# Designs tried in a protein design run: peptides against a protein of PDB entry 6DSZ. Part 75

Target 1, 361 residues: chain A of PDB entry 6DSZ
Amino acid sequence: NYVVTAQKPTAVNGCVTGHFTSAEDLNLLIAKNTRLEIYVVTAEGLRPVKEVGMYGKIAVMELFRPKGESKDLLFILTAKYNACILEYKQSGESIDIITRAHGNVQDRIGRPSETGIIGIIDPECRMIGLRLYDGLFKVIPLDRDNKELKAFNIRLEELHVIDVKFLYGCQAPTICFVYQDPQGRHVKTYEVSLREKEFNKGPWKQENVEAEASMVIAVPEPFGGAIIIGQESITYHNGDKYLAIAPPIIKQSTIVCHNRVDPNGSRYLLGDMEGRLFMLLLEKEEQMDGTVTLKDLRVELLGETSIAECLTYLDNGVVFVGSRLGDSQLVKLNVDSNEQGSYVVAMETFTNLGPIVDMCV

## One batch from the design tools (peptide; aimed at target 1 E300 V318)

Design b2_p26_2 (made by RFdiffusion4)
Pose (drawn by RFdiffusion4):
Structure b2_p26_2 (pose): chain A 361 residues (1-361), chain P 26 residues (1-26)
Amino acid sequence: as target 1 above (361 residues)
Amino acid sequence: ESEETLQEHLEEMQEITVEELYEASE
């Protein structure tokens, strides 16, 4: 037999922003399935540079540039456990994606977990963290000689884990995650020590959270902490400091995705399965000593995009809405809610044949 | 007051530049 592609996969599973082509080159990297798309934000709008194609299902896609690098290094993990670090190199008149490092990191003894694979990267590029199998947190230290991507497993006493994030602004690599056991689910803190290959007691106390907590947000350096998005209550956790708001405006649909707007983290974008688009706020309270603290949380609805699996703010009040169940689109957020109450205006839609359930000729 | 607060945050959001994003990455 013989199989050809009559149409490339159009559903968007992942999208990230960063400086990948050159420095201050606002790139939008869109992950379909086996395809990877790279764009440069120009005055025209989204203009592509190179659409590559891999022999795998892109499951983790993150950007970073470690200590002393020219441009961000892209990291990709295949669902069949193929890991690689890439680098856009336009040294010549052409374009080549050089593979700085690669390595298969499948464990012969783990069970894939509910909520699938998670790929997290250290705030200061100390290591790549993986959550492939239950009870096994995999660490991949980041240096130069680790070109044949080597790795080692730590063990995780917490068996059922929902979402994991690396915390900003800590003495060393620290992890914040939501896990489940009997008696509800909780949030626990750990420290990753890639010198002894162990877990150390984390920075702060284990808290009880909402029963349906589904997302953890890495809060940047000026504030530090972690934001946990459940079904009905949005909570902020940072050591002893703790804030939460529970607007009934949210419970109608589960919040699925989040995206950081400002480098400070004072503004965040949220998405419903009903197709909404929220703005999560961390309002400031600059005190006498010239320091900045955080006072409260406020969530107010912006309007509605399409159902988003990915979410990314690009530039000049524009957000790329990566839709898996429908058309992905481009959106302009305006201060003046011109029509009705929707601060959201569609600029461009991308044909997504969506989940093809049935068809005929 | 809540609407004005939101409008202020949206105004400041529109002023976010690529240069500021690059500096924050250092």

Design b2_p26_2_s1 (made by RFdiffusion4, then SolubleMPNN; from b2_p26_2, 13 letters changed)
Fold by OpenDDE base, seed 5:
Structure b2_p26_2_s1 (fold): chain B 361 residues (1-361), chain A 26 residues (1-26)
Amino acid sequence: as target 1 above (361 residues)
Amino acid sequence: SELEKLKEALEEASKLTVKEYYEASL
């Protein structure tokens, strides 16, 4: 019996940054197929803390902090619809990952969406939303005061949802999504009523966005609203203000991932299919009444990295580039460009050995 | 506990019947 030491997965399919181990620690969490790797971000680099085996390929990995929690909890959904909420607990030298909640969220009916599983968490931690199947939006309530914390589906009239996010600063949980119909791609919003278990009309919509609009970014306050990323254009909408840019530089390759740099949503990293790294900047204008409005959108090319499956800004201009197709990287963003005009310097490279051929022997 | 409720919520998330889906789809 050759114990083929199964090589650990090296291809990254998700990453998230937050405060999982403590309120003070900055963590990088990396999903590598069925493996979750937990790091502490230090001045010396990434310190490994724990590796956790999951009962399936990680499809969703999100950190969230319910009211009254001292640190972030981790939501994981697998490709087989196993959901769990995890907590990090340390007791002296003993490190435990506690399963606070678990369940299978698979419906007996529904067409699995071609764009895969989408899992989102309301910024106010009122609910988890899951787009698992066409024409369905699953809600998992997180509200403490609700005695009937039962998950439910809401029907989506829009069968072909491309991407969906919860918006910030909404009195009720509000989703914003890109969908496709025979007339093209559109953006719509819905409020989610936990009480009535239905969608209410959201604050805004935008019909006939770019035909290749593929991503929604929820923008935090003070701007609010959403950014819609296409192949040729980037648009912002918040109900009151609409802005669109079509920088020629993004047309060369499709943007495939994003990550917020600033907590206030002033800057975002964008990665494309060629491994180009961009900064999207939201230029603000202060009104005489002290209100902040979006003045303009700008895109800057920072440099090249491995082709990102996921991006996460850590701290101090350090970015983790999670790659599925190439080596993952820890990169530094510099203020000044090098001789080649790049603002990106690779600090560390994590070799990707390619797809684990699970030789089921 | 809230945790138990959340566990129950996740476990109940899969229990939507075909009938309930069709009735919600009408």
Scores: peptide ipSAE 0.209, ipTM 0.691, DockQ to the pose 0.012
OpenDDE base, seeds 1, 2, 3, 4: peptide ipSAE 0.000, 0.007, 0.000, 0.000; ipTM 0.309, 0.291, 0.261, 0.284; seeds 2, 3 fail the geometry check

Design b2_p26_2_s2 (made by RFdiffusion4, then SolubleMPNN; from b2_p26_2, 13 letters changed)
Fold by OpenDDE base, seed 1:
Structure b2_p26_2_s2 (fold): chain B 361 residues (1-361), chain A 26 residues (1-26)
Amino acid sequence: as target 1 above (361 residues)
Amino acid sequence: SEKEKLKKALEEASKITVKELYEARL
């Protein structure tokens, strides 16, 4: 009986940063199939704190901080539609991951979406939104005292949603999504009424976006609105301002992940399918009325990394590159380029042993 | 120049704490 020590999964399928262990700790959370790894980010690197086994592949992993919480809570959704909200508690040397709330959000009726599970949290922590099935948007209201995650569905007329986010700065929870219909790809917004359990008309829409528009980035205030990333173009829209760029450099490989670097949404990291790391820059213009508007968008090549499944800015120009296909990396962003014109230096590499082939022997 | 803007962006990015990033998500 060779106890094949089941190799721990090494392929990263999600990463998030925040203050999960304490209000002051910076954490990196890494999803590796059914495993959650929790690190504290230190000046010396990543300090492992806890590993947590999940009852299924992690499909969504998001940190959020409800009003009156001192630290972040973790929302996890598994590929089997098990949802939970987790809290980190430390009592001396005892470390516990507490389930604040849980539920199964599987529907008996619905076509699972071909683009997979999308989970999003309203920036004001009013709700969680889930795109699990075509033509449905599932809402989980966030209630502090509810140990049971209750969800309801809102019918979505747009059957083929590509990506969806909650917008910032909206009086009501507002989603922005890319969808495909027979006429092409479009962007639409909806307000989500928790009371009426329906969609209301959102603040704006953009018909006939780029045919390969694949990602929505919600931009925080003062800009607001969203960035739409395609194969050939990057567009910004906030209802009043529209701006599009088509930098030739992004046509070479599909952008597959992003991460916000600035609190104000002025900078983002972008990763493509070739492992190229970009910075997306939002140039601000201050208007005479004190409003901040978008002046310009720019994309700059920083360098090359492993092919990112997820990117997370940590601190001090350090980025975690979570890779499913290659080795995950800690990389440093430098202010000055090296002799090769790269601003990226690998600090640490985490070997990916590939998919755990469950050889049932 | 674009390089100067990138340099400035990287300089500013290097000063951003994830705390600041996170507080802006609140």
Scores: peptide ipSAE 0.455, ipTM 0.910, DockQ to the pose 0.695
OpenDDE base, seeds 2, 3, 4, 5: peptide ipSAE 0.272, 0.435, 0.474, 0.274; ipTM 0.819, 0.899, 0.910, 0.819; seeds 2, 3, 4 fail the geometry check

Design b2_p26_2_s3 (made by RFdiffusion4, then SolubleMPNN; from b2_p26_2, 14 letters changed)
Fold by OpenDDE base, seed 1:
Structure b2_p26_2_s3 (fold): chain B 361 residues (1-361), chain A 26 residues (1-26)
Amino acid sequence: as target 1 above (361 residues)
Amino acid sequence: SELEKLKKALEEASKLTVEEYYKASL
C-alpha cells in the first residue's frame, strides 16, 4: 500500500479578510482548489487555525455579516454549484466549522457563462446574487432561519455580462454590471425585487465605456457608486458624478484583481498580469452642506509582487498576495521608497508547487 | 491608530510623488 501522500494544493485561487473566528480576530481565508485555509493575522504573522476540505473546487468565497451576528459568516460556492454558508464555532480547544445553510444552485437548462462563475453579496445582507449562466441572474434570499438555500432566477436581457457587483447605500438591493453587446461595453444598474422576483430600473447607466472594461468595484458611502476598470482607463460613476482617468502606466498590463484598503472606499489595491501592485486613490471634496464628493482619482505604482490572482489588505500596510501562477506573498507597504522607487517589501513567500493533478489512480 | 497614521503618511507620500511626477512631466 503506497500511501501516496496527496500533496496539498499550493496555488491560490481566492482570498478574503474579515472577522470569521471572532468579532476581534482579523482572519485571512485562503482558497486553494478544494481546500480552505483559515489564519489569524497577528503581529508575528499568520497563525494557522484550521484547514477545511470542500466537496469541490471553490469558485466563490465571500465573508458577510448579517444584522445581529457578532462575527462574519462565510459563503462558499463550488464549481459544481454546491453552495453553503459556514460559521466558525470554538468551544475551548474544540474548533468546528458549522454549515448553517446549504444547497445546490445548478440549473437543468442554461449556458455556463464564458467569464465563469460570479458570486456577490448585498452589503446589507438581503441576498446573494449569482451569475452562473448567460441571461440569468440567480438570487438567494438571506434569512436567519433558512437552513436550505432556496434560489430563484431573474432573466437578464444582457446576455454577455463581464462583471457584476451589488452597490452600497441603496434602498433596494441594486446590481451594477458591465456587459457587452455589438455596439461595445456598457454599464447598467438594476434594482432586485425579492417580492416580485424581477428587475426594476436601476438609478443610472453609462453607455459606451472602454471596450476592455472588465471589473466593477462597488464603492461604499459616503461616495457610493462604482469604479469601472478597463485596460486603458479607470472610471467612477454614482448617478450624479462621472469621472475618468487614463494613466499611461496601466496600459502596459491588464489589471486583474483589486481589494479595498479603506472601509470608506478611499483607497484600493490593484494588481496586473505582470505582478505590478498599484494604489488607486479617491480624493475627497467636502461640500458646504457637509456632503462628501469625489474630487479626483489617482493611480500610483507601489512596486512588484508575484502575479496576483487575488489581493487582500490585512492591517498596518501588510497585504496578502494570493498567486496561482507564482508564489503567494505577504508584503509590507512602506511610506518611503527603496533605492529602486519601490514601496513594497516581501515579508514572507509561500512556495507554489503548481497544480497537483489529483491522479486518482 | 497606527493604521490611520500609515494611511495618512501614504496619502502624503502619494501627494509628493504625484507633484514630483507632474513637475517632471512639465
Scores: peptide ipSAE 0.000, ipTM 0.244, DockQ to the pose 0.059
OpenDDE base, seeds 2, 3, 4, 5: peptide ipSAE 0.006, 0.006, 0.000, 0.032; ipTM 0.316, 0.350, 0.275, 0.470; seeds 2, 3, 4, 5 fail the geometry check

Design b2_p26_2_s4 (made by RFdiffusion4, then SolubleMPNN; from b2_p26_2, 13 letters changed)
Fold by OpenDDE base, seed 3:
Structure b2_p26_2_s4 (fold): chain B 361 residues (1-361), chain A 26 residues (1-26)
Amino acid sequence: as target 1 above (361 residues)
Amino acid sequence: DLEKKLKEALEEANKLTVKEYYEASL
């Protein structure tokens, strides 16, 4: 009886970087269908630590650090709506992934959204937000010692949400989202009241954004606000300041993923459908009153990689390019361009043997 | 000018250590 060891999935559908194994270790976590791979980032490359099987295809994977935790916790939501919060625990040589909390967040009634599952975490770790169904926003409060993830729904008037994020620097948890109506695409904000289980009016809105606006990036302080990425334009809004750019280079291919490089949100990596890697730069302007405002936005082409499903900046100019369609890569961002004008050099390539077709078992 | 600014931005990114990244994320 040759147990044909089922070939491990190689297609990457998510990646995150943080401090999951310890406060000091930098980790790369990679989602490959039902499998979570955990690495430590070292000067020598990626050191594998643990692989974990999930109860379904990973749809959301986010690291977060509640107040008083020494290291990050991992939120996972599966395509079957199984939610869990995971903790890494090491006891000598024994490595355990502990489920801190779990729950099923499926609703009996609701139309699954055509744009798929979106999961977001409030930067202050007050709640998890889920857009699973049209016209509903699900909230999971993040309470200490709660082993059962309890969720409630808030009705969204906006039925066709394209993307949603929590904003930074908000007294109350505040979402920013792109939605589509018969008049076009728009950006709106809502405050989320945990107490009243309702939306309150958010700090700002922007009607009539680009027709193909597809992504929201929440920008940390001191800038605050959000970046909205479209097919032709990149816009910034924080309630007080609006800025838009339309660099011709982004029109050639749709930007499909992003990752923040700097903790202060001054730089972002952008990946498009052709495997082009960009840097989005936020230029600061210090006002006479000491306030920092956005002076300008700039996009620079760094080079070409595999088509990214996800991007994550690691350390020392190293980026992990998680690819679903091609080989995943570790790439180095160089200060000087090569003879071809590329700032990107592949350090390591991880062969993708193709998507494991989800056999619906 | 643009290349120089990109170079400077990449130099800054490449100087960020895991420790500095962590400290800036706090």
Scores: peptide ipSAE 0.016, ipTM 0.429, DockQ to the pose 0.769
OpenDDE base, seeds 1, 2, 4, 5: peptide ipSAE 0.289, 0.018, 0.228, 0.020; ipTM 0.835, 0.463, 0.733, 0.463; seeds 1, 2, 4, 5 fail the geometry check

Design b2_p26_3 (made by RFdiffusion4)
Pose (drawn by RFdiffusion4):
Structure b2_p26_3 (pose): chain A 361 residues (1-361), chain P 26 residues (1-26)
Amino acid sequence: as target 1 above (361 residues)
Amino acid sequence: EEEEEALQKELQELHEAVEEPKLKLP
């Protein structure tokens, strides 16, 4: 027999922003399935540079540039457990994606977990963290000689884990995650020590959270902490400091995705399965000692995009809405809610044949 | 009404935070 592609996969599973082509090159990297798309934000709008294609299902896609790098290094993990670090190199008149490092990191003894694979990267590029199998947190240290991507497993006493994030602004690599056991689910803190290959007691106390907590947000350096998005209550956790708001405006649909807007983290974008788009706020309270603290949380609806699996703010009040169940699109957020109450205006839609359930000729 | 004005202020600050927009849409 013989199989050809009549149409490339159109559903968007992942999208990230960063400086990949050059420095201050606002790139939008869109992950479909086996395809990877790279764009440069120009005055025209989204203009592509190179659409590559991989022999795998892109499951983790993150950007970073470690200590002393020219441009961000892209990291990709295949669902069949193929890991690689890439680098856009336009040294010649052409374009080549050099593979700085690669390595298969499948464990012969783990069970894939509910909520699938998670790929997290250290705030200061100390290591790549993986959550492939239950009870096994995999660490991949980041240096130069680790070109044949080597790795080692730590053990995780917490068996059923929902979402994991690396915390900003800590003495060393620290992890914040939501896990489940009997008696509800909780949030616990750990410290990754890639010198002894162990877990150390984390920075702060283990807190009880909402029963349906589904997302953890890495809050940047000026504030530090972690934001946990459940079904009905949005909570902020940072050591002893703790804030939460529970607007009934949210419970109607589960919040699925989040995206950081400002570098400070004062503004965030949220998405519903009903197709909404929220703005999560961390309002500031600059005090007498010239320091900045955080006072409260406020969530107010912006309008509605399409159902988003990915979410990314690009530039000049524009957000790329990566839709898996429908058309992905481009959106302009305006201060003046011109029509109705929607601060959201569609600029461009991308044909997504969506989940093809049935068809005929 | 106060929450709407606070949101408009946040959005205004967002638009002012970009000194040199690389993206220009009609």

Design b2_p26_3_s1 (made by RFdiffusion4, then SolubleMPNN; from b2_p26_3, 13 letters changed)
Fold by OpenDDE base, seed 1:
Structure b2_p26_3_s1 (fold): chain B 361 residues (1-361), chain A 26 residues (1-26)
Amino acid sequence: as target 1 above (361 residues)
Amino acid sequence: SEERKRLEQALRELEESVKNPKLVLP
């Protein structure tokens, strides 16, 4: 009897930072296939708190804080379309992960999207949006008392959505998405009516974006709007202001992940397929009327890391680099570059033993 | 370069924004 010590999954497929264990704690949550690892960020490093087995591969993992909640809740969607909202509860030494709500959001009819599952949460916690199937946008209304996650579909005319986010600062929940049609890639916005269960015209659109536009970043207020990341360009649009940059350095490798550093959206981390780590900088301009507008966009190379599947800024210039293909890392961003011109120092490396082939023997 | 100075300034601002660092890895 070979006790195949089931090697724990080591490949990271998602990570998120927030206040899950308490309002005061800073947490790192790591998704490793079917496993959720919960850490507290401490002065001494990452302290493991809990590991949770999920019934399926984690496809979406997002922290959100509904109005009146003291700490973040965790939304998880599995690759088998099992959705749950989780809450951390500690009673003395007893730690429990409570399911606040759950549901299966699979449709009987629909073509699964080739770009995979996208799950997004409205910044005002009015709804969860899911792009699971081509031509459908699934909405899960967020209600505090609802233990059953019920969803409805809204038809999208745009059949090939590349990426989608909820925008900030919108009276109604508003999505911004990159889609592809025979004419190329475009950006569009829709307001989501919970009442009418339909899309209304959004505040803006941008036709004929870069052909390889692949990511949408929703930018918080005061800037608002979205950043669209392509292979060759990074563009900002908020309905009133458009700004595009085409830094040659990003052409060398495809940007594959991003993470917001500042709550106000002034800085982002970008990771590419070569393991290069960039900082995207939004420069503010204060207008005479007191409005803050985007002055400029900049991309600066920080250094090299493992190839990031996901990035999350923790604290004190420390970034978790979640890697699927390589070792995950804790890296420090330094103010001064090293002799090689890198601002990145690896602090800790987490060995990736490769994909756990579930050999069901 | 002027670009590096801007990056370094951004990194300084990042460091300064951390009033009570929760993570102090040596």
Scores: peptide ipSAE 0.318, ipTM 0.841, DockQ to the pose 0.931
OpenDDE base, seeds 2, 3, 4, 5: peptide ipSAE 0.323, 0.282, 0.310, 0.327; ipTM 0.849, 0.824, 0.810, 0.852; seeds 2, 3, 5 fail the geometry check

Design b2_p26_3_s2 (made by RFdiffusion4, then SolubleMPNN; from b2_p26_3, 12 letters changed)
Fold by OpenDDE base, seed 1:
Structure b2_p26_3_s2 (fold): chain B 361 residues (1-361), chain A 26 residues (1-26)
Amino acid sequence: as target 1 above (361 residues)
Amino acid sequence: DEERERLKEALRELEESVKNPKLVLP
């Protein structure tokens, strides 16, 4: 009996940062296939707090804070469509991960989308949105007293959604999505009516975006709107303002992940398929009326890391680079570049042993 | 040069915006 010491999964397929263990703690949460690792970010580095086994591969992992919660809750969706909302509870030395709500959100009928599972949370915590199947948008209303995650579907006319986010600052929950049709890729918005269980016309649309537009970033107030990332271009749109840049440096490799650095959405990290790390900068212009508008977009190369599956800014210029293909890293962003012109220094490297092939021999 | 200075400024702001001053990771 070879006890194959089941190597723990080391490939990272998701990461988030927030205040999960307490309102004061900064946490890093890492998804490694079926495992959730919870760390506290400390002066001394990452302190492990808990590891949680999930009943399937983690497909979505998002922190959110409903009104009146003291700390963040964790939404998880597995590849088997098991959804849960988790809460961290500590009672002395006893640590419990409490399931606040759960449900299976699988549909009996539907074509699973080729781009996989997308899960998003309304910034005002009114609902969770799920793109699981082509031509359907699943909504999970968020209610504090609901232990059962119930969902309903809204039909999407747009069958091939590439990416979708909830926008900020909208009276009603509003999604912004990139979709593909025979004419190309487009951006559209819809308001989501919980009452009527339907889409209403959103505030704006942009037809004929870049052919390889792949990601939507919802931008917080005061800017609002969204950033659309393509292969060759990065565009901003908020209904009133449109701005596009085409920095040659991003054309070299496809941007595959992003993370917001600032709560106000002034800076983002971008990672590409070559392991290049970029800073996306939103330059503000203050108008005479006190309104803040986007003046310019800039992309700056920070340096190279492992190929990021996910990025999350922690604090003090520290970034966690979650890698599926290589070693995950904790990196420091420095104000001054090194001799090679890099602003990135690896602080810690987490060895990726590759996919655990459960060879049941 | 101006682009580099803006990046440096952005990176400096990260150091200034430290919520947890203890997160001086070595």
Scores: peptide ipSAE 0.443, ipTM 0.892, DockQ to the pose 0.754
OpenDDE base, seeds 2, 3, 4, 5: peptide ipSAE 0.353, 0.395, 0.336, 0.328; ipTM 0.834, 0.861, 0.828, 0.828

Design b2_p26_3_s3 (made by RFdiffusion4, then SolubleMPNN; from b2_p26_3, 12 letters changed)
Fold by OpenDDE base, seed 1:
Structure b2_p26_3_s3 (fold): chain B 361 residues (1-361), chain A 26 residues (1-26)
Amino acid sequence: as target 1 above (361 residues)
Amino acid sequence: SESRERLEEALKELHESVKNPKLVLP
């Protein structure tokens, strides 16, 4: 009887940074298949706090802070469509992960989307949006007192959504998404009416974006709008301003993940399929009226890491590189480049023992 | 290049904008 000590999953499929354990603590949360690992980021490195087993593979993991909460709550959606909102509570030495709300959001009817599960949270915490099935956008209203996550569907005319985000600074919850139709890929926006349970016309659209446009980044105020990442181009649009760059360096490998560094959306990390780490910089221009507009976009190569499935900036130039295919890393961004022109130094490497094949024994 | 100088300035700002000094990974 080989008790195969079930090796803990080591492949990272998601990571997020926020204030989950307390308002003051900076946490790194790592999803490894069915396992959630919670760390406190310290001067000495990552301190493990808790591990949580989930009833299914974690497909979505997002921190959010509803109005009046002192710390972030965690939304998790599993690949089996189990949704929960988790809270960290500590009472002395006792650490509890409390389920504030839960629900199953599976539909009996619908084609699961080929691009997988997308889960997004409105920046104002009005709702959670889920793209689970083609032609449907699922909405979970965020109500403080509701322990049961109830969802409804809105029909989406665009059957092939590539990526979707909630925009910042919108009076109503507004989604921005890349979709594909027979004419190509396009960007569209919709306002989401909770009251009417329908889409209203969004503030802008951009038809005929790059054919390989794959990611939407919602940009915080003061810029607002969205960044669309393609294979060859990075574009910004906010309804009033359009700006596109086509840096040759991004053509070499597909950008597969991103993370916002600054709360104001001035800097982003980008990771590609070759493990190259980039910084995307938004240069501001202050107008005479005091408005801040985007002046320019820049992409700069920082260095090389493991192939990132997910990236999260911690603090002080430290980045967690969550890798599914390779070793995850804690890396430092230096001010000065090394002799090889790299600004990246690996601080810690977390060995990936490969995919835990769930051998159903 | 001007681009690299801007990157280095951006990286400098990351080190200067430390929100939690206790997160200064060595």
Scores: peptide ipSAE 0.451, ipTM 0.876, DockQ to the pose 0.783
OpenDDE base, seeds 2, 3, 4, 5: peptide ipSAE 0.441, 0.366, 0.381, 0.436; ipTM 0.886, 0.828, 0.845, 0.877; seed 2 fails the geometry check

